# Ledger of designs, part 71: peptides against a protein of PDB entry 4J2C

Target 1, 107 residues: chain A of PDB entry 4J2C
Amino acid sequence: MEDPFFVVKGEVQKAVNTAQGLFQRWTELLQDPSTATREEIDWTTNELRNNLRSIEWDLEDLDETISIVEANPRKFNLDATELSIRKAFITSTRQVVRDMKDQMSTS

## One batch from the design tools (peptide; made by RFdiffusion4, then SolubleMPNN)

Design b2_p22_1_s3 (from b2_p22_1, 13 letters changed)
Fold by OpenDDE base, seed 5:
Structure b2_p22_1_s3 (fold): chain B 107 residues (1-107), chain A 22 residues (1-22)
Amino acid sequence: as target 1 above (107 residues)
Amino acid sequence: SAAEEERRKKLREELRKFYYDP
């Protein structure tokens, strides 16, 4: 069986792009009430929150795989460079999500 | 969407099978 990590990584990246689009719209709606309806604000807010939660869940799954690999290095035959790339992806993506969540919580 | 959720569910299952299956 082929390692599915990179496939999940790709899907997370797509989800981040979607979330960033929703976040941008969310910001625009709140900054210019004259162009915003309550319905669109609520929809955008809910969709954004749902997408962010989904991303966080996927990152937890990916993080668990790293722990398994580190506990069984010979079984998976991943070198240090590959492992570092995987860890960096999770760390940086969590930061992107955190930044959006922080801005939403303070608005 | 429902289609997206189904795809993500499938991928999570593949992760489980690859990393947790003895």
Scores: peptide ipSAE 0.520, ipTM 0.889, DockQ to the pose 0.809; fails the geometry check
Fold by OpenDDE base, seed 3:
Structure b2_p22_1_s3 (fold): chain B 107 residues (1-107), chain A 22 residues (1-22)
Amino acid sequence: as target 1 above (107 residues)
Amino acid sequence: SAAEEERRKKLREELRKFYYDP
């Protein structure tokens, strides 16, 4: 069995890109209420929130795998560089998600 | 979508199997 970490990582990256697009639309809708329908606002908001939640869930799973690897280093044989890259991905992605969530919560 | 949800479920399962495999 292949290590599925990179596959999930790729899916998270895609989800982040999707979320960023939704976030951009969300900001546009709120910036010009005259051109925004409540239906589109609600749809965009819900899609964005759902996407962000999915990302957060995947990041939790990925983070857990790191803990498992660190607890069982000989079983997985990951070098320090790869482990660092995995950790950095989770950290940076969480920051991206947090930034969007913070802006949504203050609007 | 349903397809996306199913894929996500499968990926979560793969993570579980790989990392929690005895």
Scores: peptide ipSAE 0.518, ipTM 0.887, DockQ to the pose 0.824
Fold by OpenDDE base, seed 4:
Formats: C-alpha cells, structure tokens, sequence
Structure b2_p22_1_s3 (fold): chain B 107 residues (1-107), chain A 22 residues (1-22)
C-alpha cells in the first residue's frame, strides 16, 4: 500500500489555492459594496469558510499521521528530512488559513 | 460538492488504513 500522505497534501494545496481565490474575491466584494450583491457575498463567504474548514480537517489528519510515525519510527522508517518537510507544510498551511480566518473574523 | 466530499472521505480512509492498520 502506497503512503497516501502526499495525495492528501496535494489536495490540501489545491484547496488552499481555491481558498486564496475566494478570499481575494471576498475582499473585493467588501471593499466596494456597490459591485456586490448580498447573494454573492454570502455565497463567497460560505464557500470560503467551507473550504477553510476542509483544509483544517485535512491538516489535523496529516498532523496525526506525523504523531503516529514519531511514536512508531521503526514501523514507517521515514527519512528525517521528509518528516521535516511534512511538519513544515502543516505549520505553514495552518498559518495561511489562520491569516484568512483572522481577517474574516474582524470584518 | 458531493463528489468532492466522497473523494475526501476516501482519502481520509486511506490515511487511516495506512497509518493505523498493523
């Protein structure tokens, strides 16, 4: 069985790109209300929040796998560099999500 | 979408199988 970590990582990366696009539109709609309908604002906000929640859930799953690997190093025998890359991905992606959520919560 | 959610569920299951199964 192939390690599915990289597949989930790839899906998270795609979701982040989608979220960033939605966030940009969300920002534009709020910056100029005359160009925005309530429906588009609500749709964009909902899609963005759903996307961010999905990312956070996937990151939790990925983070759990790291804990399992570290608790069972002989079973998985992952390279230290690979583990570092995985941890860095989760940390940096969480920060990206947090930044968007913080801006949404204060608006 | 429903298709996306199903795909994500399958991926979560694959993670479980790989990391939790003996």
Amino acid sequence: as target 1 above (107 residues)
Amino acid sequence: SAAEEERRKKLREELRKFYYDP
Scores: peptide ipSAE 0.521, ipTM 0.888, DockQ to the pose 0.770; fails the geometry check
Fold by OpenDDE base, seed 1:
Structure b2_p22_1_s3 (fold): chain B 107 residues (1-107), chain A 22 residues (1-22)
Amino acid sequence: as target 1 above (107 residues)
Amino acid sequence: SAAEEERRKKLREELRKFYYDP
């Protein structure tokens, strides 16, 4: 069986791109209320929140796999470079999500 | 979407099989 980590990573990356698009629209709607309806604001906000939640959930799953690998290094035979890349992806993606959430909470 | 959820469900299952199965 092939390691599915990179597949999930790719799906998370796609979800982040989608969330960033929603976030951009969200900021535009709030910057110019005259061009925004309450319906679009609500829809965009809800879609964005749902996407961010899904990303966070997937990141937890990915993070757990790292813990399993570190507890069973011989079973998976992943080198330090690969583990660092995986950890960096989770850390950086969590930061991207956190930045969007922080901006949403201050609006 | 339903299709996206099913894909995510399958991927979570694949993670389980790969990392939790002996």
Scores: peptide ipSAE 0.521, ipTM 0.889, DockQ to the pose 0.803

Design b2_p22_1_s4 (from b2_p22_1, 15 letters changed)
Fold by OpenDDE base, seed 1:
Structure b2_p22_1_s4 (fold): chain B 107 residues (1-107), chain A 22 residues (1-22)
Amino acid sequence: as target 1 above (107 residues)
Amino acid sequence: SREEEEKRRRAREELRRFYYEE
C-alpha cells in the first residue's frame, strides 16, 4: 500500500487555497455591504468556517500519523527530512488557519 | 463538490488503513 499522507496533504493544500479565497471575499463583503446581499455574506461565512474546520480535522489526522511513525520507526522507515517536511507543513498550515480564524472571531 | 468530498473520504480511509494496519 502506498503512503497516503501526500494525498491528504494535497487535499489540505487545496482546502487552504479555497479558504483563503473565501476569506478574501468575506472581508470584502464586510467592508462594503452594498456590494453583496446578506445571503452571500452568510453563505461565504458558513463555507469558510466549514472549510477551516475540515482543514483542522485533517491536520489532526496528519499530526497523529506523525506520532504513529515516531512510535513505530521501523515499520514505516521514513527519513528525517521527510518527517521534518510533514511536521513543517502541519505547523505552517495551522498558523494560516489560525490567522483567518482570529480575524473572523474579532468580527 | 461531491467528487472532491468522496476523494477526501477515501484519502482519510486510506490514511487509517495505512497507519493503523498491523
Scores: peptide ipSAE 0.496, ipTM 0.876, DockQ to the pose 0.891
Fold by OpenDDE base, seed 4:
Structure b2_p22_1_s4 (fold): chain B 107 residues (1-107), chain A 22 residues (1-22)
Amino acid sequence: as target 1 above (107 residues)
Amino acid sequence: SREEEEKRRRAREELRRFYYEE
């Protein structure tokens, strides 16, 4: 059976790209209310929050696999470099999500 | 999209099967 970690990683990356686009639009809508309809603001906000939630959920799953691998190293046979890359991806992606969420909650 | 949602669901299911199940 092939390791599906990269598949979920890829889906997370796609969701991040989508969220970043939505976040940019969200910022633009708030900066120029005269060009923003309530419908687009609500839609953009909802889509953005949904994307961020999906990312966080997938990251939790990915993060748990790290714990499983570290507890059962012989079963998965991952080298230190690969494990480091996986950890770095989760950490950096969580930071990206956190930054967007912080800006949404304080704006 | 519905297709993308299904793809993500399958990916998560495969992840659980690979890492969590005997």
Scores: peptide ipSAE 0.497, ipTM 0.874, DockQ to the pose 0.901
Fold by OpenDDE base, seed 3:
Structure b2_p22_1_s4 (fold): chain B 107 residues (1-107), chain A 22 residues (1-22)
Amino acid sequence: as target 1 above (107 residues)
Amino acid sequence: SREEEEKRRRAREELRRFYYEE
């Protein structure tokens, strides 16, 4: 059976790209009211929040897999380099999400 | 989309099977 971690990782990456697009639009709408409607602002805000929440949930699932691997090293036979890469992805992605959330909460 | 949601669901299920099932 093939390890599906990279498949889920790819889906998370796609979700991040989508969220970043929504975030960019969100900032544009708030910075230029002449081209913004309340309806689009609300829609963009809600879609962005939902996407970020989904990403965070997926990251929790990925993070749990790392804990499982570390608790059962002989079962999965993953080396330290691979685990480091996986951990780095989760950490960096959480930071990207956090940065967007921080800007949304402080604007 | 529904198609994308289904893909995400399948991905999560594959993850569960690989890591949680003996």
Scores: peptide ipSAE 0.494, ipTM 0.874, DockQ to the pose 0.858; fails the geometry check
Fold by OpenDDE base, seed 2:
Structure b2_p22_1_s4 (fold): chain B 107 residues (1-107), chain A 22 residues (1-22)
Amino acid sequence: as target 1 above (107 residues)
Amino acid sequence: SREEEEKRRRAREELRRFYYEE
């Protein structure tokens, strides 16, 4: 069986791009009320929150795989470089999500 | 979309099988 980590990673990356687009629209709607309807604001806000939660959920799953690999190194035989790349992806993606969430909560 | 949701579901299931099943 092939390692599906990169598949989930790819899905998370796509979800991040989607969230960033929604976040941009969210900021635009709030900065220029003349271009915004209450319906679009609510829709954008809900879609953005849902996307961010989905990303966080996937990151938890990916993070757990790191723990499993580190507890069973001989079973998976991943080198240090690959493991570092995986950890860095999770860390940086969590930061991206946190930044968007922080801006939403303070608005 | 529903298609994207199914892709994510499949990916999570594959992840489970690869990392948790012995």
Scores: peptide ipSAE 0.498, ipTM 0.877, DockQ to the pose 0.887

Design b2_p22_2_s1 (from b2_p22_2, 13 letters changed)
Fold by OpenDDE base, seed 3:
Structure b2_p22_2_s1 (fold): chain B 107 residues (1-107), chain A 22 residues (1-22)
Amino acid sequence: as target 1 above (107 residues)
Amino acid sequence: SEREKREENRKKLREFYENIVK
């Protein structure tokens, strides 16, 4: 069986892109309420929140795999570089999600 | 669906990494 980490990573990346698009629309809708319907605002907000939640969930799963690898280094053929890349992805993605969530909570 | 895909991926992660640990 192939390591599914990169598959999930790819899906998370796609979800982030989707979330960023929704976030952009969310921002636009709130910047000019006169041109926005409450229905679209609510839809966009809910879709965005759902996407962010899904991303966070996947990141937790990915983070767990890293913990497993670090606890069992001889069972996995991962070098330090690859492990660092995986960690960096999780860290940076969490930051991106956090930034969007922070802006949503303060708006 | 996207939901089904995520569920499948989560299952794959668990199967891969938990099986190696066992």
Scores: peptide ipSAE 0.520, ipTM 0.907, DockQ to the pose 0.760
Fold by OpenDDE base, seed 2:
Structure b2_p22_2_s1 (fold): chain B 107 residues (1-107), chain A 22 residues (1-22)
Amino acid sequence: as target 1 above (107 residues)
Amino acid sequence: SEREKREENRKKLREFYENIVK
């Protein structure tokens, strides 16, 4: 069986791109009420929140795999570089999500 | 659906990583 880490990683990356687009639109709608309807604001907000939540969920699953690998190094043929890349992806992606969430919570 | 895809991926992760530990 192929390592599914990369499949989930890919889906997270796609979700991040989608979230960033939604976040951009969310920002635009709130900054220019003349071009915004309540319906679009609500839709965009909900879609964005759902995407961010999905990303966080996937990151938790990915993070768990890291713990499993580190606890069982002999069972997983992963070098230090690969493990570092996986960790960095999770850390950086969490930061991206957190930044968007922080801005949403203050608006 | 996207939901089903995520559920499938979570299942795959569990099968791959947790089964190896067993």
Scores: peptide ipSAE 0.527, ipTM 0.909, DockQ to the pose 0.731
Fold by OpenDDE base, seed 1:
Structure b2_p22_2_s1 (fold): chain B 107 residues (1-107), chain A 22 residues (1-22)
Amino acid sequence: as target 1 above (107 residues)
Amino acid sequence: SEREKREENRKKLREFYENIVK
């Protein structure tokens, strides 16, 4: 069986790109209320929040795999570089999500 | 659907990472 980590990683990356687009639109709507409708603001906000939640969920699953690998290093034969890349992806993606959430909570 | 895809991916993760530990 192929390692499904990369499949989920790919889906998370796609979701992040989608979220960034939604976040950009969300920012634009709030920066110019004269061109924004409550309907679009609500839609964009909900879509963005749902997307971010999905990303966080997938990151938790990916993070769990890291713990399993670290507890059973011989069975997976992952070198330090590969493990570092996986950890870095989770950490950096969490930060991206956190930054968007922080901005949303302060607006 | 996206939900189904996500569920399948989670199943794959469990199968790969939990079964190999046995």
Scores: peptide ipSAE 0.520, ipTM 0.908, DockQ to the pose 0.751
Fold by OpenDDE base, seed 5:
Structure b2_p22_2_s1 (fold): chain B 107 residues (1-107), chain A 22 residues (1-22)
Amino acid sequence: as target 1 above (107 residues)
Amino acid sequence: SEREKREENRKKLREFYENIVK
């Protein structure tokens, strides 16, 4: 069987790109009210928050798989390099999400 | 839908990793 970690990783990466686009539009709408409607602001804000939450949920699932692998090293036989890459992806992606959330909470 | 896809992926993760553990 193929390891589904990479499938979920790929979907998270796509979701991050989508969130970044929504975040950019969100900032533009707030910076220039003349180009913004309340409806678009509300829609963009809600879509962005929902997207970020979905990413966080997937990251939690991916993080759980790492814990399982580390508790059962002989069953999965993943080398240190592969585990490091997986951990780094989760850590860096969480930081990207956190940065966007921090800016939204202060605006 | 995206929701259904995410649910399917979660099921795949559980099937792959939790089944190996037990």
Scores: peptide ipSAE 0.525, ipTM 0.910, DockQ to the pose 0.697

Design b2_p22_2_s2 (from b2_p22_2, 14 letters changed)
Fold by OpenDDE base, seed 1:
Structure b2_p22_2_s2 (fold): chain B 107 residues (1-107), chain A 22 residues (1-22)
Amino acid sequence: as target 1 above (107 residues)
Amino acid sequence: SSKEEREKKRKELREFTKNVVK
Protein backbone atom coordinates (compact mmCIF):
# COMPACT_ATOMS: atom_id res chain seq x y z
CA MET B 1 0.00 0.00 0.00
CA GLU B 2 1.26 3.46 -0.94
CA ASP B 3 2.06 5.93 1.84
CA PRO B 4 -0.89 8.35 1.98
CA PHE B 5 0.79 10.78 4.39
CA PHE B 6 1.37 13.54 1.85
CA VAL B 7 -2.22 13.39 0.66
CA VAL B 8 -3.62 13.72 4.17
CA LYS B 9 -1.10 16.47 4.86
CA GLY B 10 -2.41 18.38 1.88
CA GLU B 11 -5.97 17.99 3.07
CA VAL B 12 -5.00 19.25 6.51
CA GLN B 13 -3.30 22.27 4.97
CA LYS B 14 -6.43 23.13 3.03
CA ALA B 15 -8.54 22.72 6.15
CA VAL B 16 -6.19 25.01 8.09
CA ASN B 17 -6.49 27.72 5.45
CA THR B 18 -10.26 27.41 5.54
CA ALA B 19 -10.31 27.52 9.33
CA GLN B 20 -8.12 30.62 9.40
CA GLY B 21 -10.50 32.38 7.05
CA LEU B 22 -13.48 31.37 9.14
CA PHE B 23 -11.70 32.45 12.30
CA GLN B 24 -10.96 35.87 10.85
CA ARG B 25 -14.59 36.32 9.88
CA TRP B 26 -15.71 35.05 13.29
CA THR B 27 -13.54 37.70 14.94
CA GLU B 28 -14.90 40.44 12.69
CA LEU B 29 -18.49 39.47 13.34
CA LEU B 30 -18.02 39.56 17.10
CA GLN B 31 -16.10 42.84 17.03
CA ASP B 32 -18.77 44.68 15.04
CA PRO B 33 -22.26 43.34 15.68
CA SER B 34 -23.77 45.88 13.28
CA THR B 35 -22.26 43.94 10.38
CA ALA B 36 -23.36 40.55 11.68
CA THR B 37 -26.48 38.45 11.52
CA ARG B 38 -27.19 35.68 13.99
CA GLU B 39 -27.32 33.24 11.09
CA GLU B 40 -23.84 34.14 9.86
CA ILE B 41 -22.37 34.03 13.36
CA ASP B 42 -23.84 30.59 14.00
CA TRP B 43 -22.81 29.27 10.61
CA THR B 44 -19.27 30.61 10.90
CA THR B 45 -18.84 29.28 14.43
CA ASN B 46 -20.10 25.82 13.55
CA GLU B 47 -18.03 25.57 10.37
CA LEU B 48 -14.95 26.70 12.23
CA ARG B 49 -15.41 24.15 15.01
CA ASN B 50 -16.04 21.38 12.51
CA ASN B 51 -12.89 22.25 10.58
CA LEU B 52 -10.77 22.36 13.72
CA ARG B 53 -12.04 18.97 14.89
CA SER B 54 -11.33 17.50 11.47
CA ILE B 55 -7.79 18.84 11.52
CA GLU B 56 -7.12 17.48 15.00
CA TRP B 57 -8.38 14.05 13.96
CA ASP B 58 -6.10 13.94 10.94
CA LEU B 59 -3.14 15.12 13.01
CA GLU B 60 -3.67 12.26 15.45
CA ASP B 61 -3.61 9.77 12.59
CA LEU B 62 -0.53 11.37 11.05
CA ASP B 63 1.25 11.43 14.40
CA GLU B 64 0.56 7.74 14.90
CA THR B 65 2.18 6.89 11.57
CA ILE B 66 5.31 8.77 12.59
CA SER B 67 5.56 6.79 15.80
CA ILE B 68 5.25 3.56 13.85
CA VAL B 69 7.87 4.62 11.32
CA GLU B 70 10.30 5.55 14.08
CA ALA B 71 9.75 2.17 15.71
CA ASN B 72 10.35 0.37 12.41
CA PRO B 73 13.06 2.30 10.55
CA ARG B 74 14.08 -0.63 8.36
CA LYS B 75 10.59 -0.97 6.91
CA PHE B 76 10.56 2.55 5.45
CA ASN B 77 12.79 4.53 3.13
CA LEU B 78 12.07 7.86 4.77
CA ASP B 79 15.23 9.83 5.39
CA ALA B 80 15.84 12.04 8.39
CA THR B 81 14.85 15.17 6.48
CA GLU B 82 11.45 13.86 5.48
CA LEU B 83 10.73 12.59 8.97
CA SER B 84 11.70 15.95 10.41
CA ILE B 85 9.40 17.74 7.98
CA ARG B 86 6.50 15.52 8.96
CA LYS B 87 7.08 16.09 12.67
CA ALA B 88 7.41 19.83 12.21
CA PHE B 89 4.18 19.95 10.24
CA ILE B 90 2.23 18.23 12.98
CA THR B 91 3.75 20.36 15.73
CA SER B 92 3.20 23.68 13.98
CA THR B 93 -0.30 22.78 12.85
CA ARG B 94 -1.32 21.77 16.37
CA GLN B 95 -0.11 25.15 17.58
CA VAL B 96 -2.16 26.98 14.95
CA VAL B 97 -5.27 25.06 15.92
CA ARG B 98 -4.64 25.58 19.63
CA ASP B 99 -4.29 29.33 19.16
CA MET B 100 -7.65 29.56 17.45
CA LYS B 101 -9.33 27.35 20.03
CA ASP B 102 -7.88 29.38 22.89
CA GLN B 103 -9.26 32.61 21.47
CA MET B 104 -12.65 31.07 20.87
CA SER B 105 -12.84 29.80 24.44
CA THR B 106 -12.05 33.24 25.86
CA SER B 107 -14.64 35.06 23.76
CA SER A 1 -17.55 14.94 -2.78
CA SER A 2 -14.63 16.51 -0.95
CA LYS A 3 -15.93 15.18 2.34
CA GLU A 4 -16.22 11.67 0.97
CA GLU A 5 -12.73 11.89 -0.46
CA ARG A 6 -11.29 12.96 2.88
CA GLU A 7 -13.02 10.10 4.66
CA LYS A 8 -11.63 7.72 2.08
CA LYS A 9 -8.10 9.00 2.62
CA ARG A 10 -8.49 8.80 6.39
CA LYS A 11 -9.56 5.19 5.99
CA GLU A 12 -6.58 4.52 3.76
CA LEU A 13 -4.24 6.07 6.29
CA ARG A 14 -5.66 3.96 9.11
CA GLU A 15 -5.45 0.82 7.02
CA PHE A 16 -1.90 1.67 6.04
CA THR A 17 -0.98 2.04 9.69
CA LYS A 18 -2.59 -1.26 10.62
CA ASN A 19 -0.85 -3.14 7.83
CA VAL A 20 2.54 -1.75 8.80
CA VAL A 21 2.12 -2.79 12.42
CA LYS A 22 1.12 -6.37 11.46
Scores: peptide ipSAE 0.155, ipTM 0.709, DockQ to the pose 0.762
Fold by OpenDDE base, seed 4:
Structure b2_p22_2_s2 (fold): chain B 107 residues (1-107), chain A 22 residues (1-22)
Amino acid sequence: as target 1 above (107 residues)
Amino acid sequence: SSKEEREKKRKELREFTKNVVK
């Protein structure tokens, strides 16, 4: 079986972009109640949470692959550079998600 | 569909890790 990491990574990146857009709208709606309806707030919030949850799930799967590769270096041909790139992606993406979730939980 | 494709890739990823762990 071939390594599907890059494909899932791409899907995560798309979900992050979508989440960031939704988060921006979410912030705008809460900052200006005159332009916000309960329906749009709920829709935006739900879509945002769904995207964030999807990202987190994918990151868990991606992170598992990293652990497996590191535990079985002879079974994979990934060099140190590629492994570092993958690890950095997971770490940075988790931080992005965490930042949005923290702001949502405190609002 | 995009959703179906995404789920397919997630399944492939899980299967990939499962096979390596064995």
Scores: peptide ipSAE 0.162, ipTM 0.707, DockQ to the pose 0.691
Fold by OpenDDE base, seed 3:
Structure b2_p22_2_s2 (fold): chain B 107 residues (1-107), chain A 22 residues (1-22)
Amino acid sequence: as target 1 above (107 residues)
Amino acid sequence: SSKEEREKKRKELREFTKNVVK
């Protein structure tokens, strides 16, 4: 079976980009209520949350693959560099999501 | 749809993960 990690990684990256755009709009709407409708605020908030949840779910799946690779090194041809790249992606992406969630929870 | 494709890839990922352990 083909290694689908890079495909899911790509989807996560797309979701992150979308979330960042939504987050920016969310911030703008809250900073200037005169330019915001309740409908757009609600829509933006909902879409943002959905994207973040999607990312988190994908990261859990990706993280599981990392754990399996580390537990079964002989079964995989991934070198240390590739594994590090994958781990770094998960870690950094979780941080990005966490930062957005933290700001949303305080607003 | 893109949503359907993503779900498909997630499924593939999970299947891949399970198979590599066997």
Scores: peptide ipSAE 0.146, ipTM 0.702, DockQ to the pose 0.824
Fold by OpenDDE base, seed 5:
Parts: structure tokens; C-alpha cells; sequence
Structure b2_p22_2_s2 (fold): chain B 107 residues (1-107), chain A 22 residues (1-22)
């Protein structure tokens, strides 16, 4: 079976972009209530939460593959550089999600 | 749909993981 890591990585990247757009709108709506409707606030909030949850789920799956590769180096042709790139992607993406969640929890 | 496509990719990833640990 072909390594599907890069495919899921791509899906996560798309979800991050969507979440960032929703987060920006969420921030704008809360900062200027005069131009915001309750309906849009609720919709944006729910969509954002759903996207963030989806990303976190994918990251858990990706993280599991890292552990397997590290435990079975002979079964995979991934060099240290590729493994580092995959780890960095998961770490940095988790940070992006955490930052948005932190701001949502304090608002 | 985008949702269906993502679920398919997640399934493929999980299946890949399952197979490599057998």
C-alpha cells in the first residue's frame, strides 16, 4: 500500500486554511457587534469549532504513523529529513489550532 | 463531497497503519 501521509497532510492544510478564514471572521464579528448578527456569530463559531476538531483528529492519525515508522525503521525508506518534516508539520499545526482554541475559550 | 473524500483518506491512513503493524 502506498504511503498516504502526504494525502492526509494536504487535507489538513486545506482545513487549516478554512479554519483561519473562519477565525478571522469570528474575531471581526465579536469586535464589532454593531455589524454582526447573532445568526452569523453562531454559524461562524460552530463551523470554526467543527473545522478545528477535524484537524485535531487528522493530526492524531498522522502522529500514529510517526510512531510506527520510528519503531520499524527497516520497513520504511524514510530518511531522517523526511521524518523530521512530518514531525514538524504535526507540531506546528497543533500549535496553530491551540492558538485559535485559546482565544475562543477566553472570549 | 469534501467530507466523504476526507473520510476516505482517513480510512486509507488507518488501513495503512494497521497493515504495517501486522
Amino acid sequence: as target 1 above (107 residues)
Amino acid sequence: SSKEEREKKRKELREFTKNVVK
Scores: peptide ipSAE 0.163, ipTM 0.716, DockQ to the pose 0.739

Design b2_p22_2_s3 (from b2_p22_2, 13 letters changed)
Fold by OpenDDE base, seed 2:
Structure b2_p22_2_s3 (fold): chain B 107 residues (1-107), chain A 22 residues (1-22)
Amino acid sequence: as target 1 above (107 residues)
Amino acid sequence: SMEEEREKAREELRKFTEEIVK
């Protein structure tokens, strides 16, 4: 079976972009309440939270996959460079999600 | 849809992981 890591990675990247857009809108709505409806604020907040949670879920699955690969180096044809790229993606993406969550929790 | 694509990707990863650990 083919390694689907890159497929999930791509979908996570799309989700991150969507989350960042939602986050930007969220901040805009909170900065100028006169131009915001409660309905849009609630919708944006919920969509953002759900999106971030979904990303975190995917990252956990990706991380598990890496652990399996590292435990079975002979079974998988992945060099150190590829593994580093995958790990870096998870680490950096978690940081991006964390930053948004931190800002939401302080608002 | 985007959500449909995400679901498909997750399913592929799930199947892959299950195949590895069995």
Scores: peptide ipSAE 0.220, ipTM 0.760, DockQ to the pose 0.643
Fold by OpenDDE base, seed 3:
Structure b2_p22_2_s3 (fold): chain B 107 residues (1-107), chain A 22 residues (1-22)
Amino acid sequence: as target 1 above (107 residues)
Amino acid sequence: SMEEEREKAREELRKFTEEIVK
């Protein structure tokens, strides 16, 4: 079967971009209430949270895949460099998500 | 749609993961 990691990675990256856009709007709405309606704030907040949760879910699945590969090298072995790239992607993406979540929790 | 693509990707990953564990 074809390795779908890069496909999921791509989808996660798209989701991150979407989340960052929503986060930016969320920040703008809260910084200038005169330009914001409660409806847009609620919508943006919900969309952002849902998006972040979705990303976290995908990262968990990706992380599980890596763990399984490392535990079963004879079944499916990846190059050390490739594994490092995959791990780095998960780590960095989790950080991006965490940063947004932290800012949302303090507002 | 983007959501459809996302779902397909998740499904592919699930199937792949299951195959690795076998």
Scores: peptide ipSAE 0.237, ipTM 0.773, DockQ to the pose 0.767
Fold by OpenDDE base, seed 1:
Structure b2_p22_2_s3 (fold): chain B 107 residues (1-107), chain A 22 residues (1-22)
Amino acid sequence: as target 1 above (107 residues)
Amino acid sequence: SMEEEREKAREELRKFTEEIVK
């Protein structure tokens, strides 16, 4: 079976971009209530939370695959560079998600 | 749709992981 890591990575990247757009709109709506409706605030908030949760879910699954690969180095022909890239992606993406969540929790 | 695409990717990853741990 073909390694689907890069496919999931791509989907996560798209989800992050979407979340960042939603987060930006969320901040704008809260900063200027005159431009906001309750419906848009609620919609944006819910969509953002759902997106972030979905991303975190995918990151957990991706992290699990890395653990499996590292436990079976002879079975998988991934070099150190590729593993490093995969780990860095998960780490940096988790940070991006955490930053948005932290700001949402303080507002 | 984008959601369908993500679900497809998740399913592929799930199947891959299950195959590995067998």
Scores: peptide ipSAE 0.224, ipTM 0.760, DockQ to the pose 0.690
Fold by OpenDDE base, seed 5:
Structure b2_p22_2_s3 (fold): chain B 107 residues (1-107), chain A 22 residues (1-22)
Amino acid sequence: as target 1 above (107 residues)
Amino acid sequence: SMEEEREKAREELRKFTEEIVK
């Protein structure tokens, strides 16, 4: 079976972009209550939380595949560079998600 | 849809993971 890591990576990247858009709107709504409705605030907040949770789930699945590859280096022909790229993607994406979650928890 | 695409990707990853841990 073909390695689907890059497919999932692409979908996670799209999800991050969507989350960032929702986060931006969330910030705008909270910074100017005079132009924000309670309904939109609630909707945006819920959508953002759901998106972030979905991303975190995908990252856990991707992380599992990396662990399996590292435990079986002869079975998989991934070089050190490719493995590093995959690890870096997970680490950096987790940081992006964490940053948004931290700001939401303090607001 | 975006959700459908994500679900398909997740399914592919799930199947791949199951195969490599056999």
Scores: peptide ipSAE 0.238, ipTM 0.775, DockQ to the pose 0.681

Design b2_p22_2_s4 (from b2_p22_2, 13 letters changed)
Fold by OpenDDE base, seed 1:
Structure b2_p22_2_s4 (fold): chain B 107 residues (1-107), chain A 22 residues (1-22)
Amino acid sequence: as target 1 above (107 residues)
Amino acid sequence: SEKEEREKARKELRRFYKEIVE
């Protein structure tokens, strides 16, 4: 069986792109209330929150794999560069999610 | 569906990393 880390990574990236689209719409709706209905705001907000939660869940799974690899280096034999790339993806994606969540909590 | 594919990916991830260690 081949390493599925990149598959989940790809799925997370797709979810991030979707969340960014929802976040952009959410921002637009709140910036111009005259063009926004309560129904669309609620829908967009709920979809965005659900999407962000799913991303965070997947990131936890990816982060757990890092711990497993580091605890069993001989079994997986990943070099330092590959491990750094994986860690950087998780860290940067968490930051993107956090930035959106922070803006939502202050609005 | 997208949901189904995401679930498949998560299952594969768990099988590869957790079950191999067991």
Scores: peptide ipSAE 0.481, ipTM 0.878, DockQ to the pose 0.812
Fold by OpenDDE base, seed 4:
Structure b2_p22_2_s4 (fold): chain B 107 residues (1-107), chain A 22 residues (1-22)
Amino acid sequence: as target 1 above (107 residues)
Amino acid sequence: SEKEEREKARKELRRFYKEIVE
């Protein structure tokens, strides 16, 4: 079996793009209530939260794989560069999610 | 579906690394 890390990474990236679109719409709806229905606000908010939670879940799984790899270096034989890229992706993506969540919690 | 694909990816991830955890 091939290492599926990059597959999950790709799915997370797609989910981030979707979340960013939803976040933009969420911001627009709250900026001008005259153009927003309660139904669309609720739908957008729920979809955004669901996407963010999904991303966080996948990041937890990805982060666990890194811990497993580091604990078993002989089994996986990943070079330092690839491992660094994997860690950087998780860290940066968590920051993106955190930024959106922080803005939602303060609204 | 996207949901199905994401679940498949998660399943494959767990399967690939599960043998090391257990």
Scores: peptide ipSAE 0.472, ipTM 0.877, DockQ to the pose 0.661
Fold by OpenDDE base, seed 2:
Structure b2_p22_2_s4 (fold): chain B 107 residues (1-107), chain A 22 residues (1-22)
Amino acid sequence: as target 1 above (107 residues)
Amino acid sequence: SEKEEREKARKELRRFYKEIVE
């Protein structure tokens, strides 16, 4: 079986792109009420929250795989560079999600 | 669908990493 880490990584990346689009629209709707309906605001907010939650869930799963690999290095045969890339992806993506969540919580 | 693809990916991830440890 092929390592599915990159598959989940790709799905997370797509979800991040979607979330960023939703976040941009969310900010636009709140910034200019004249162009916003309560319906669209609610829809965008819910979609964004669901998307971010999904990303966080996937990141937890990815992070767990890191722990498994580090506990069983001989079974997975990943070099230090690959492991670093995986860790960096999780860390940076969590930061991106956190930044959006922080702005949403203050609005 | 995208949802199905993500669910499939998660399933494969768990299968690949957790079952190996079991």
Scores: peptide ipSAE 0.471, ipTM 0.878, DockQ to the pose 0.807
Fold by OpenDDE base, seed 3:
Structure b2_p22_2_s4 (fold): chain B 107 residues (1-107), chain A 22 residues (1-22)
Amino acid sequence: as target 1 above (107 residues)
Amino acid sequence: SEKEEREKARKELRRFYKEIVE
C-alpha cells in the first residue's frame, strides 16, 4: 500500500480552495445586505462552516499520522525534509482555517 | 463524488497509518 498522506493533503487543499470561495461570497453578501437574500446568506454560511469543519477533521487525521510516524520511524522511513513539509502544511492550513473562522465569529 | 473520494482517502489514511501500529 502506498502512502496516502498526499492524497488527503490534496483533498484538503481542494477543500481549502472551496472554502475560500465560499468565504469570499460570504463577505460579499454581508457587505451588501440589500442585494443578499437571507437564504443565500444562510446557505453560504452553512456550507462554509461545514467545509471548514471537514478540513479541520482531515487536519487532525493528518496530524495524527505525524505522531505515528515519529513514534515509529523505522516503520515508515520518512525523510526529515518530507516530515517537515507535512508539518508545515498542517500548520499553515490550520492558520488559514483559523483566520476564516475568526472573521466569521466576529462579524 | 468528492464526498466519496474524501471518505475513501480518509479510510486509506487510517488503514495505512493506524492499522499498521495497532
Scores: peptide ipSAE 0.475, ipTM 0.876, DockQ to the pose 0.769

